# Ledger of designs, part 81: peptides against a protein of PDB entry 6B4E

Target 1, 295 residues: chain A of PDB entry 6B4E
Amino acid sequence: TNFDKISKMFWHYKDKIAQIKQDIVLPIKKADVNVRNLLSRHKRKINPKFGQLTNSNQQLFKIQNELTQLINDTKGDSLAYHWILNFIAKAVVHQAETEVRVKPESALPLGKLTLYLLVQFPELQELFMARLVKKCPFVIGFTCEIDTEKGRQNMGWKRNNENKWEDNTSYDERMGGILSLFAIITRLQLPQEFITTTSHPFPIALSWHILARICNTPLNLITNTHFVILGSWWDAAAVQFLQAYGNQASKLLILIGEELTSRMAEKKYVGAARLRILLEAWQNNNMESFPEMSP

## One batch from the design tools (peptide; made by RFdiffusion4, then SolubleMPNN)

Design b2_p16_6_s1 (from b2_p16_6, 6 letters changed)
Fold by OpenDDE base, seed 3:
Structure b2_p16_6_s1 (fold): chain B 295 residues (1-295), chain A 16 residues (1-16)
Amino acid sequence: as target 1 above (295 residues)
Amino acid sequence: PLEVDREETLSFVPSL
């Protein structure tokens, strides 16, 4: 693992977040009143749609079509278009932080919607990845120390208005929710209309990189959160990962489930205990996946 | 480190 390369990628997306603020978010505040009013109306229509997702493909397709129309309405103004895509990127990640963290299976409809939008609107890809890396650096296998304020900030820890850090459970759950969404996206097939014309923007290989990079992370930087997000990834994508890479996938699952947990046993991490349970279930031919969506 | 550098650099990406 080239950690210098991963660090460069991490800081690239940090810079992208700063750029988005400077070039998209701040300029729109000075835009024409009609543009601002349009975007405000669109924001109000778009935001609730992510919470309207169910385990129904019919409902998913309805929401996809509605969002497509609303986004297309902004294409006449490049700044407005990029602003609405950035809003969507933020809203999707927020939905992962709130809903997926408590109901992991909700990542499936959200992931399908997100993948559709990423392909339909390619400019969303950089905006979405930048937001993901900011909120959950684990999506690119980045880890740093969290014994400093800057380290915690880099790893996506939040402070409240009283400058108090969030509790460990809240952080772990948020990271798990975001990682579940990303894992789902990486293992989904492209919609049939795109499968022959477009490459997958975030393919299953990115899941491979997450696991491998965590396995190669210095042990002094491994925390309970690493095991929590590995467990979240497992629930979301392990079945499809095994289908994709076969025996090589199996080796990597054993490395995270057995070897990494064993090396960290002295820490008695709750996330590690859960990951061992998932490993044992797999060894007993009982690897579960999220239920498929209904028509 | 668990020495999985070889696996990380695999170029094979199956179609899912």
Scores: peptide ipSAE 0.033, ipTM 0.662, DockQ to the pose 0.179; fails the geometry check
Fold by OpenDDE base, seed 2:
Structure b2_p16_6_s1 (fold): chain B 295 residues (1-295), chain A 16 residues (1-16)
Amino acid sequence: as target 1 above (295 residues)
Amino acid sequence: PLEVDREETLSFVPSL
């Protein structure tokens, strides 16, 4: 693992967030009233659609079509188009932080929708990845110390209005929700209409990167959150990961489930205990996946 | 087969 490369990638996306604010978000405030009104109407129509997802593919396809139309309505104005995509990127991640954190299986329909949009609108890819890395650096296997304010901020910790950090449980749940979504995206196949014409924008190899980079992280930087997000990843993608990489996947699952948990046993992390249970379930031929969506 | 980046080799880094 090249941690210098990972750090460069992390800062690239941090810079991208600043660029998005400067080049997309702020300029639209100076746009003509008609454009601002259009975007306000579209925002109000788009935002609730992510919460309307169910375990139904029919409902998914309906929402995909509705969002596609709404986004296409903005393509005549490049700034408006990029603004609406950035809004969607933020909304998807917010849905992961709020809904997926409490109902992990909801990551499947959300991930399918997101993957469709990422392929249909390629300009969404960098906007979405930048938002993911800002809020959950674990998606690229980035870790830093959290003993400083800057370190906590870099790792996506939030402060309230009283400048108090969020509690550990809230942070763990948010990180787990975001990572569940990303894990699902990496293990999904492209929609049938795109398989022959487009490469997967966030393929299963990115799941390998997450696991390998965490395993190679200095042990003094490993926290309960690392085990929580590994458990979230496991529920979301372990079955498909094994299908993709076979014996090599097995080695990596044993490494996170057995070796990493054992090395940190003295910390008595609750996330590590859960990951150990997932490993043991797999060893007993009881690895579970999220149920497939209905027709 | 999906190729794994060779830079993502698995080796635990010693604790500092």
Scores: peptide ipSAE 0.030, ipTM 0.687, DockQ to the pose 0.083
Fold by OpenDDE base, seed 5:
Structure b2_p16_6_s1 (fold): chain B 295 residues (1-295), chain A 16 residues (1-16)
Amino acid sequence: as target 1 above (295 residues)
Amino acid sequence: PLEVDREETLSFVPSL
């Protein structure tokens, strides 16, 4: 694993977030009143749609179509178009932080919606990835120390209005929710209308990167959160990961489930204990996946 | 844990 390359990628997306603020978010506040009014109305219509997802493909397709129309209404103005895509990127990640963290299986409809939008609107890809890396650096296998203020900020830790750090449980759950969404996206097939014309923007290989990079991370930087997000990834993608890579996938699952947990046993991490249970379930031919959506 | 080289495995085509 080339950690310098990973760090460079991490900082690239940190810079991208700053650029988005300067070049998209701030300029739109000074834009024509008609443009601002359009975007305000669209924002209000878009925001609730992510919470309206269910385990129904019919409902998913309805929401996809509605969002597509709303986004297309902005294409006449490049700044407005990029602004609405950036808003969507933020809203999707926020949904992962709030809903997926408490109901992991909700990542499936959210992931399907997100993948559709990423393919339909390619400019969303960089905006979405920048937001993911800022909020959850684990999506690219980045890890740093969290014994400093800057280290915690880099790893996506939040402070409340009283400048107090969030508790460990809240952080772990948020990271797990975001990682579940990303894992689902990596293991989904493209919609049938795109499969012959478009490459997958975030393919299953990115799941391989996450696992391999965590396995190669210095042990002194491994925390309970690493095991929590690995467990979240496992629930979301392990079955499909095995289907994709076969014996090579099995080796990597054993590395995270057995070898990494064993090397960290003295820490008694709760996340590691759960990951061992998932490994044991697999060894007993009882590996589960999220249920498929209804027609 | 054992080192895993991701670069060697990027050549695999997923069956998904």
Scores: peptide ipSAE 0.022, ipTM 0.636, DockQ to the pose 0.156
Fold by OpenDDE base, seed 4:
Structure b2_p16_6_s1 (fold): chain B 295 residues (1-295), chain A 16 residues (1-16)
Amino acid sequence: as target 1 above (295 residues)
Amino acid sequence: PLEVDREETLSFVPSL
């Protein structure tokens, strides 16, 4: 693991967030009134769609089509198009922080929708990844110290209006929700219409990166959150990860489930205990995946 | 750190 490269990637996406603000978000406020009105209407139509997702593929396809039309309506203006994609990127991550956080299996329909949009609208990819990395650096296996305010901010910790940090449980749950979504995206097959023409934008190899990078992270930087997000990843993607990489996947699952948890045993992390339970379930041939969506 | 060396780091992406 090259931590310098990971750090450079992290800061690249932090810079991208600043760029998005400067080049997309702020300029649209000065755009033509007709463009602003269009975007306001589209935002209002788009925003509820993510909450309308269910375990139904039929409902998913309906929402995909509706969003596709709404996004296509903006393509005549490049700034408007990028603005609406950035809005979608933010909305998807927000849905992971809120709904997926409390109902991890909801990552599946959200992930399918997101993957479809990422392929259909390639410009969404950088916007989405930048938002993910800002909110949950674990998606690229980035970790830094959280003993400073800046370190906590870099790791996606939030402060409330009273300048108080969120509690550990809230942070862990939010990170777990975001990571669940990303994990799902990495293990999903492309929609049938894209399989022969398009490469997967966030393939299963990115799950490998997450696990390997966390395993190689200095132990003094490993927290309960690392184990929480590994558990979230496991629920979301372990079955498909094993299918993809076979014996090499098994080695890495043992590495996180047994070796990493054992090395950190003195900390008595609750997340580590859960990860051990997941490992044990797998060893007993009881590895579970999220249920497939209905037609 | 737990060593994930070159032998355990896959350089290919299987098609899913």
Scores: peptide ipSAE 0.028, ipTM 0.657, DockQ to the pose 0.184

Design b2_p16_6_s2 (from b2_p16_6, 5 letters changed)
Fold by OpenDDE base, seed 5:
Structure b2_p16_6_s2 (fold): chain B 295 residues (1-295), chain A 16 residues (1-16)
Amino acid sequence: as target 1 above (295 residues)
Amino acid sequence: MLEVNREETLSFVPSA
């Protein structure tokens, strides 16, 4: 693993976030009143859609169509179009932080919706990845020390209005929620209408990168959060990962489930204990995936 | 621990 390359990628997306603020978000505040009104109305209509997802494909398709129409209404103005996509990117990640963290299986409909939008509106891809990396750098296998303020900020730790850091449990759950969403996206097949015309924007290989990069991370940088997000990934994508890579996938699952947990045993991480349970379930032919969605 | 994917490349294609 080339960690310098990963670091460069991390900072690329950090810079992208700053660029988005300067070139998209701030200029819209000074845009024509009609444009601002349009975007305000669209924002209010779009935001609740992500919470309206269920385990129903019918409901998913309804929401896909509604969002598609709302986004298309902005295409006449490039700045407005990019603004609404950036808003969607933020909203999707926020949904992962709030809903997926408490109900991991909700990542499936959210992931399907997100993947559809990423393909339908390619300009969303860079905006979405930038937001993901900012909020959860684990999605690209980036890790740094968290014993400094800057280190914690880089790893996505939040402070409240009183400048107090969030507690460990909150951070772990948020990271797990975001990673669950990303894992789902990587293991989903493209919708039928796109399979022959478009390549997958975030394919299963990106899951491989996450696992491999974590395995190669210096042990002194490994925390409970690493094991939590690995467990979240496991629930979301392990079955499909095994289907994709076969024996090579098995080797990597053993590395994270057995070897990495064993090396960190002295830390007694709760996340590591859960990951070992998942490994044991797999060894006993009891590996499970999220239930498929209904028609 | 075995180092995995040192070059960040895969030599095989997913089966599905």
Scores: peptide ipSAE 0.026, ipTM 0.658, DockQ to the pose 0.160
Fold by OpenDDE base, seed 3:
Structure b2_p16_6_s2 (fold): chain B 295 residues (1-295), chain A 16 residues (1-16)
Amino acid sequence: as target 1 above (295 residues)
Amino acid sequence: MLEVNREETLSFVPSA
């Protein structure tokens, strides 16, 4: 694992966030009133749709079509187009922080929708990844110390209006929700209409990177959150990961489930205990995946 | 640190 490379990636996306604010978000505030009105209307129509997802493919396809039309309506103005995509990127991540956090299986329809949009609108890819890294650096296997304010900020910790840090449980759950979404995206197949013409923008290889990088992270930087997000990843993608990489996947699952948890046993992390339960279930031929969506 | 033995990694498996 090249940690210098990972750090460079992390800061690349931090810079991207700053660029997005400077080049997209702030300029729209000074844009023509007609453009601002258009975007306001579209924002109001788009935002509820992510919460309207169910376990129904029919409902998914309906929402995909509606969003596609709304996004296409903005293509006449490049700034407006990028603004709406950035809004969508933020909204998707927010949905992961709220709904997926409490209902992990909801990551499946959300992930399918997101993957469709990422392929249909390639400019969304960098916007989405930047937002993911900002909110949950674990998606690229980045970890730093959280003993400083800057460290906590880099790792996506939030402060409330009273300048108080969020509690550990809230942080863990948010990170788990975001990582569940990302894990789902990495393990989904491209829609049939794209499978022969387009490469997967966030393939299963990125899941490999997450696991391997966490395994190689200095132990003094490993926290309960690492185990929580590994458990979230496991529920979301372990079955498909095994299908993709076979015996090599198995070795890595054993590393995180047995070896990493054992090395950190003195910490008595709740997340680690759960991960061990998942490992044991797998060893008993009872590895579960999220249920498939209905027609 | 838990280092994955790269020599045992298949060529098609991405590195960390």
Scores: peptide ipSAE 0.022, ipTM 0.660, DockQ to the pose 0.187
Fold by OpenDDE base, seed 1:
Structure b2_p16_6_s2 (fold): chain B 295 residues (1-295), chain A 16 residues (1-16)
Amino acid sequence: as target 1 above (295 residues)
Amino acid sequence: MLEVNREETLSFVPSA
């Protein structure tokens, strides 16, 4: 693992966030009133749709079509188009932080919707990844110390209105929710209409990177959160990961489930205990996946 | 776009 490369990637996306603010968010505030009104109306229509997802593919397809139309309505103005995509990127991540956090299986319909949009609107890819990395650096296997204010900020910790850090449980759950979404995206197949013409924008290999990079992370930087997000990843993608990489996948799952947890045993991390349970379930031929969606 | 490298070496895996 080249940690210098990972750090460069992390800061690339941090810079991208700043660029988005400068070139998309701020300029639109000065745009023509008609454009601002259009975007306001579209924002109001788009925002509730992510919460309208269910375990139904029929409902998913309906929402996909509605969002596609709403996004296409903005293409007459490049700035408006990029603004609405950035809004969608933020909304999807927010949904992961809130709904997926409490109901991990909801990552599946959200992931399917997101993957569809990422392929249908390629400009969404960089916007989405930048938002993911900002909120949850674990998606690219980035880790830094959290003993400093800057370190906590880099790792996506939030402060409330009273400038108090969020509690550990809240942080762990948010990171788990975001990582679940990303894991799902990496293990999903492209929609049938795209599979022959487009490459997967965030393929299963990115899951490999997450696991490998965490395994190679200095042990003094490993926290309970690392194990929490590994558990979230496991629930979301372990079955499909094994299907994709076979014996090589098995080695990596054993490495995170057995070796990494053993090395950190003295810390008695709750997340590590859960990961061991997942490993044991797999060893007993009882690995579970999220239920498939209904027709 | 994120570059995918499948040849990432794991520190805990002994060299075959």
Scores: peptide ipSAE 0.028, ipTM 0.618, DockQ to the pose 0.077
Fold by OpenDDE base, seed 2:
Structure b2_p16_6_s2 (fold): chain B 295 residues (1-295), chain A 16 residues (1-16)
Amino acid sequence: as target 1 above (295 residues)
Amino acid sequence: MLEVNREETLSFVPSA
């Protein structure tokens, strides 16, 4: 693992967030009133769609079509188009922080929707990844120290209005929710209409990167959160990961579930205990995945 | 089977 490369990638996306603000968010405030009104209406229509997802593919397809139409309505104005995509990127991540956090299986319909949009609208890819890395740098396997304010900020910690850091449990749950969504996206197949013409924008290899980079992270930087997000990843993608990489996947699962947890045993991390349970379930031929969606 | 980037190979050494 080249941690310098990972760090460069992390800061690339941090810079991208700043660029988005300068090139998309701020300029739209000075745009024609008709454009601003259009975007306001579209925002109000788009935002509820993510919460309307269910375990139904029929419902998913309906929402896909509705969002596609709404986004296409903005393509005549490049700035408006990029603004609405950035809004969608933020909304999807927010949904992961709130709904997926408490109901991990909801990551499946959300992930399917997101993957469809990422392929249908390629400009969404960089906007979405930048938002993911900002909120949850674990998605690229980035870790830094959290004993400084800047370190905590870089790792996605939030402060309230009183400048107090969020609770450890809240942080862990948010990171788990976001990572669950990303994990699902990496293990999903492209929709049938795209599979022969388009490459997967966030393929399952990115799951490999996450696991490998965490395993190679200096132990003094490993926290309970690392184990929490590994557990979230496991629930979301372990079955498909094994299907993709076979014996090599098995080695990596054993490495995170057995070796990494053992090395950190003295810390008595709750997340590590859960990951150990997942490993043991797998060893007993009881690895589970999220239920497939209905027609 | 998807190819894994060689740079992402595991350097983690298991406890003997």
Scores: peptide ipSAE 0.028, ipTM 0.628, DockQ to the pose 0.107

Design b2_p16_6_s3 (from b2_p16_6, 6 letters changed)
Fold by OpenDDE base, seed 5:
Structure b2_p16_6_s3 (fold): chain B 295 residues (1-295), chain A 16 residues (1-16)
Amino acid sequence: as target 1 above (295 residues)
Amino acid sequence: PLEVDREETLSFVPSA
């Protein structure tokens, strides 16, 4: 693992966030009143749709179609188009932070919707990845120290209006929710209409990167959060990961479930304990995946 | 932990 390369990638996306603000978000505030009104109406229609997802494919397809129409309405203005995609990127991640964190299986319909949009609107890919890395650097296997304010900020920690850091449980749950969504996206097959013409934008190989990079992270930087997000990843993608890489996947699952947890045993991390339970379930042929969606 | 592939080399196995 080349950690310098990972750091460069991390800062690339941090810079991208700043660029988005300067080149997309701020200019729209000065745009023509008709454009601003259009985007305001679209924002109000788009935002609730992510919470309307269920375990129904029929409902998913309905929402996909509605969002497609709303996004297409903005294509006549490049700035408006990019603004609405950036809004969608933020909204999807926000849904992961709020709903997926408490109901991990909801990552499946959200992931399917997101993957569809990423393929249908390729310009969403860079915007979405930048938002993911900003909110949850674990998605690219980036880790830094959190004993400084800047370190915590880089790792996605939030402060409230009184400059108080969020509690550890809240941070862990948010990271787990976001990572669950990303894990689901990496293990989903492209929709049938795209599978022969388009490459997967965030393939299962990115799950491999996450696991491998965490395994290679200096132990002094490993926290409970690392184990929490590994557990979230496991629930979301372990079955499909094994299907994709076979014995090589097994080796890596053993490394995170047994070896990494053992080396950190003195810390008595709750996340590590859960990961061991998942490992044991697998060893007893009881590995589970999220239930498939209904028609 | 044991060091994993430094180059993050992947081997794909098709699903049955």
Scores: peptide ipSAE 0.029, ipTM 0.641, DockQ to the pose 0.142
Fold by OpenDDE base, seed 2:
Structure b2_p16_6_s3 (fold): chain B 295 residues (1-295), chain A 16 residues (1-16)
Amino acid sequence: as target 1 above (295 residues)
Amino acid sequence: PLEVDREETLSFVPSA
């Protein structure tokens, strides 16, 4: 693992967030009133769509079509188009922080919708990844120290209006929710209409990178959160990961489930205990995946 | 570190 390269990638996306603010968010405030009104209306229509997802593919397709139409309505104005995509990127991540956090299986319909949009609107890809990395650096296997304020900020910790850090449980759950969504996206197949014409924007190899990079992270930087997000990833993608990489996948699952947890045993991390349970379930031929969506 | 660097560079094409 080249951690310098990972750090460069991390800061690339941090810079992208700043660029988005400068080139998309701020300029739209000076746009024509008609454009601003259009975007406000579209925002109000788009925002509730993510909460309307269910375990139904029919409902998913309906929402995909509705969002596609709404986004296409903005393509005549490049700035408006990018603004809407950035809004969607933020909304999807927010949904992961809230709904997926408490109901991990909801990542499946959300992930399917997101993947569809990422392929249908390629400009969403960079906007979405930037938001993911900002909120949850674990998606690219980035870790830094959190004994400084800047370190905590870089790792996605939030402060309230009183400048107090969020509690550990809240942080762990948010990171788990975001990572669950990303994991689902990496293990989903492209829709049939795209599979022969486009490559997967965030393929299963990115899940491999997450696991491998965490395994190679200096142990003094490993926290309970690392094990929490590994557990979230496991629930979301372990079955499909094994299908994709076979014996090589098994080796990596053993590394995180057995070796990494063992090396950190003295810390008695609750997340590590859960990961051990997942490993043991797999060893007993009882690995589970999220249920498939209904027609 | 668990020395899994070489594994990170492995490339596989999942079956369709």
Scores: peptide ipSAE 0.032, ipTM 0.645, DockQ to the pose 0.150; fails the geometry check
Fold by OpenDDE base, seed 3:
Order: sequence, then structure tokens, then C-alpha cells
Structure b2_p16_6_s3 (fold): chain B 295 residues (1-295), chain A 16 residues (1-16)
Amino acid sequence: as target 1 above (295 residues)
Amino acid sequence: PLEVDREETLSFVPSA
């Protein structure tokens, strides 16, 4: 693991966020009134759709079509198009922070929708990844110290209006929700209509990176959150990960479930305890995955 | 886009 490379990647996306603000978000405020009105209307129509997802493929396809039409309506203006994609990127991550956080299985329909949009609108990919890294650096296996304010900010910790940090449980759950979504995306197959024409934008190999990089992270930087997100990843993608990499996948699962938890046993992390339970379930041939969606 | 290395070397050493 080259941590210098990971750090460069992290700061690349931090710079991208700044660029998005300067080149997309701020300029639209000065755009023509007709453009602003269009985007306002579209925003109102788009925002509730992510919460309308269910375990139904029929409902998923309906929402995919509706969003596709709404996004296509903005393509006549490049700034408007990028603005709406950036809005969608933020909305998807927000849904992970709120709904997936409390109902992890909801990551499946959300992930399917997101993957479809990422392929249908390639410009969404960098916008989405930048937002993911900002909110949850774990998606690229980045970790830094959180003993400083800047360190906490870099790792996605939030402060309220009273300048108080969010509680540990809230942070852990948010990170788990976001990582669940990303994990699902990495393990999903491309829709049938795209499988022969395009490569997967965020393939299962990115899950390999997450696990490997966390295993290689200095132990003094490992926190309860690392184990929480590993557990979230496990529920979301472990079955498909094993299918993809076989024995090599098994080695990584044992490393995180047994060896990493053992090395950190003195900390008595709740997340680590849960991960050990998941490992034990697997050892008893009882590894579970999210249920498939209905027709 | 992120560079993908499926064979990323692990430096983690299991405890005996």
C-alpha cells in the first residue's frame, strides 16, 4: 500500500470539491433567471425520488426513467447539467447518511439507481466520488489522525451550529451508511443494456482496496469507526467479494475479522465485536446477504 | 478515476 498515493488522491478530491463550488455552485447563482427557475423546479421533483425507492424493481425502473428525463432536460446548458448532477450526487450521499444508516438493506435499490445514473451520465462519476471522499474518506481507504480539528474535518466529522462535534455513534452510523452504499455499487453488475458497451465505473476491485488499505493502516490510527464500516461493508458485499476473488478474498476476510480485531482487543471496540460475530457466522456457513429485490 | 490494483500488496503481518 502506497499511502502517499492515497493521500494525493484524497487531496485531489478535496480540490475537486472546491472546484465544484467555484465553477458550478456559485456561478449558477448569477445565471439567467430562467435557468435558476428550471433548476429549482427540477430540484423539487428530483429530491423526493430517492426516498420513494422500495425493494421493487418495477418502482426502481420507474424512478430511473423519471430521473433520466429530468436530467436530460438540462443538457442544453452545460452549467445547468453539471449543477443538477452535483445536486444528485449530494442527494444520494445524503440518503445514505439518513436512510441507509438506519436501514442498511435500502442500500441495494439506492445503489442500483446510482450505478445506472453513473453509467448513463458519466460526468456524474467525478462529482459523486468527490462527494463520497469528502463525507467518508474510508471509501478510498484514507485515514488520518482525529486528535486535531483539521484531522476530524478531513475524516468527515461534523460540527453543529454551536461548534459542537457530533457524537461518536452518529458519526459511526453515518460512515457505515455511506460505505454500505459504496460497497453495494462496487459489487453490482452493470445493467444488461450496458454490460457489453462500457466498463464498470466503480468495480469490485475498489472493495479490495478498502480492505487492504485498512489492514495496512498504522494501528494507532485504527478506531471503532474502522470496524463499524468494515461490518457495514461485510453485510453489503462479502458474499459477492468471495465470488469475485475466491481464496484471496477469504484471506482478507480472515485478516479483518480475526487478526485485526485481535490486535485491537484491548480497545474493546463495539464495532470489532460485531465484526467477530460476522466472522463466526461465516465460519458456520451462515453468511448472509441483503435480499434480492422483487420484480 | 481511481486507479485499481487488484493485487495490492498487504504489509499487515499476522500475530503468531
Scores: peptide ipSAE 0.030, ipTM 0.629, DockQ to the pose 0.069; fails the geometry check
Fold by OpenDDE base, seed 4:
Structure b2_p16_6_s3 (fold): chain B 295 residues (1-295), chain A 16 residues (1-16)
Amino acid sequence: as target 1 above (295 residues)
Amino acid sequence: PLEVDREETLSFVPSA
């Protein structure tokens, strides 16, 4: 693991967020009134769609089609198009922070929708990844110290209106929700209509990166959150990960489930305890995955 | 088979 490269990637996306604000978000505020009105209408129509997802593929396809139409309506203006995609990127991550956080299995329909949009609208990919990294650096296996204000901010910690940091549980749950979504995306197959024409934008290899990079992270930087998000990843993608990489996947699962947890045993992290339970379930041939969606 | 980035190597040393 080259941590310098990971750091550079992290800051690349942090810079991308700043660039998005400067080149997309702020300019729209000064755009033609017709464009602003169009985007306002579309925003209002798009925003509720993510909450309308269920475990139904029929509902998913309906929403996919509706969003596709709404996004296509903006393509006549490049700035408007990028603005709406950025809005969608933010909305998807927000849904992970709220809904997936409390109902991890909801990551599956959200992930399917997101993957479809990422393929259908390639410009969404960088916007989405930038938002993911900003909110949850764990998606690229980035970790820094959180003993400083800047460190906490870099790792996606939020402050309330009183400038108080969110509690550990809230942070852990949010990170878990976001990571669940990303994990799902990495392990999903492309929709059938894209398999022969398009490469997967965020393939299962990115899950490998997450696990490997965390395993190689200096132990003094490992926190309970690392184990929480590993557990979230496990629920979301472990089965498919094993299918993809076989024995090599097994080795990595053992590393995170047994070796990493053992090394950190003195900390008595709750997340680590849960990860051990997941490992044991797997060892007993009881590994579970999210149920498939209904027709 | 899916290829893993060769640069992403595991350097984790198990606890003795």
Scores: peptide ipSAE 0.029, ipTM 0.637, DockQ to the pose 0.083; fails the geometry check

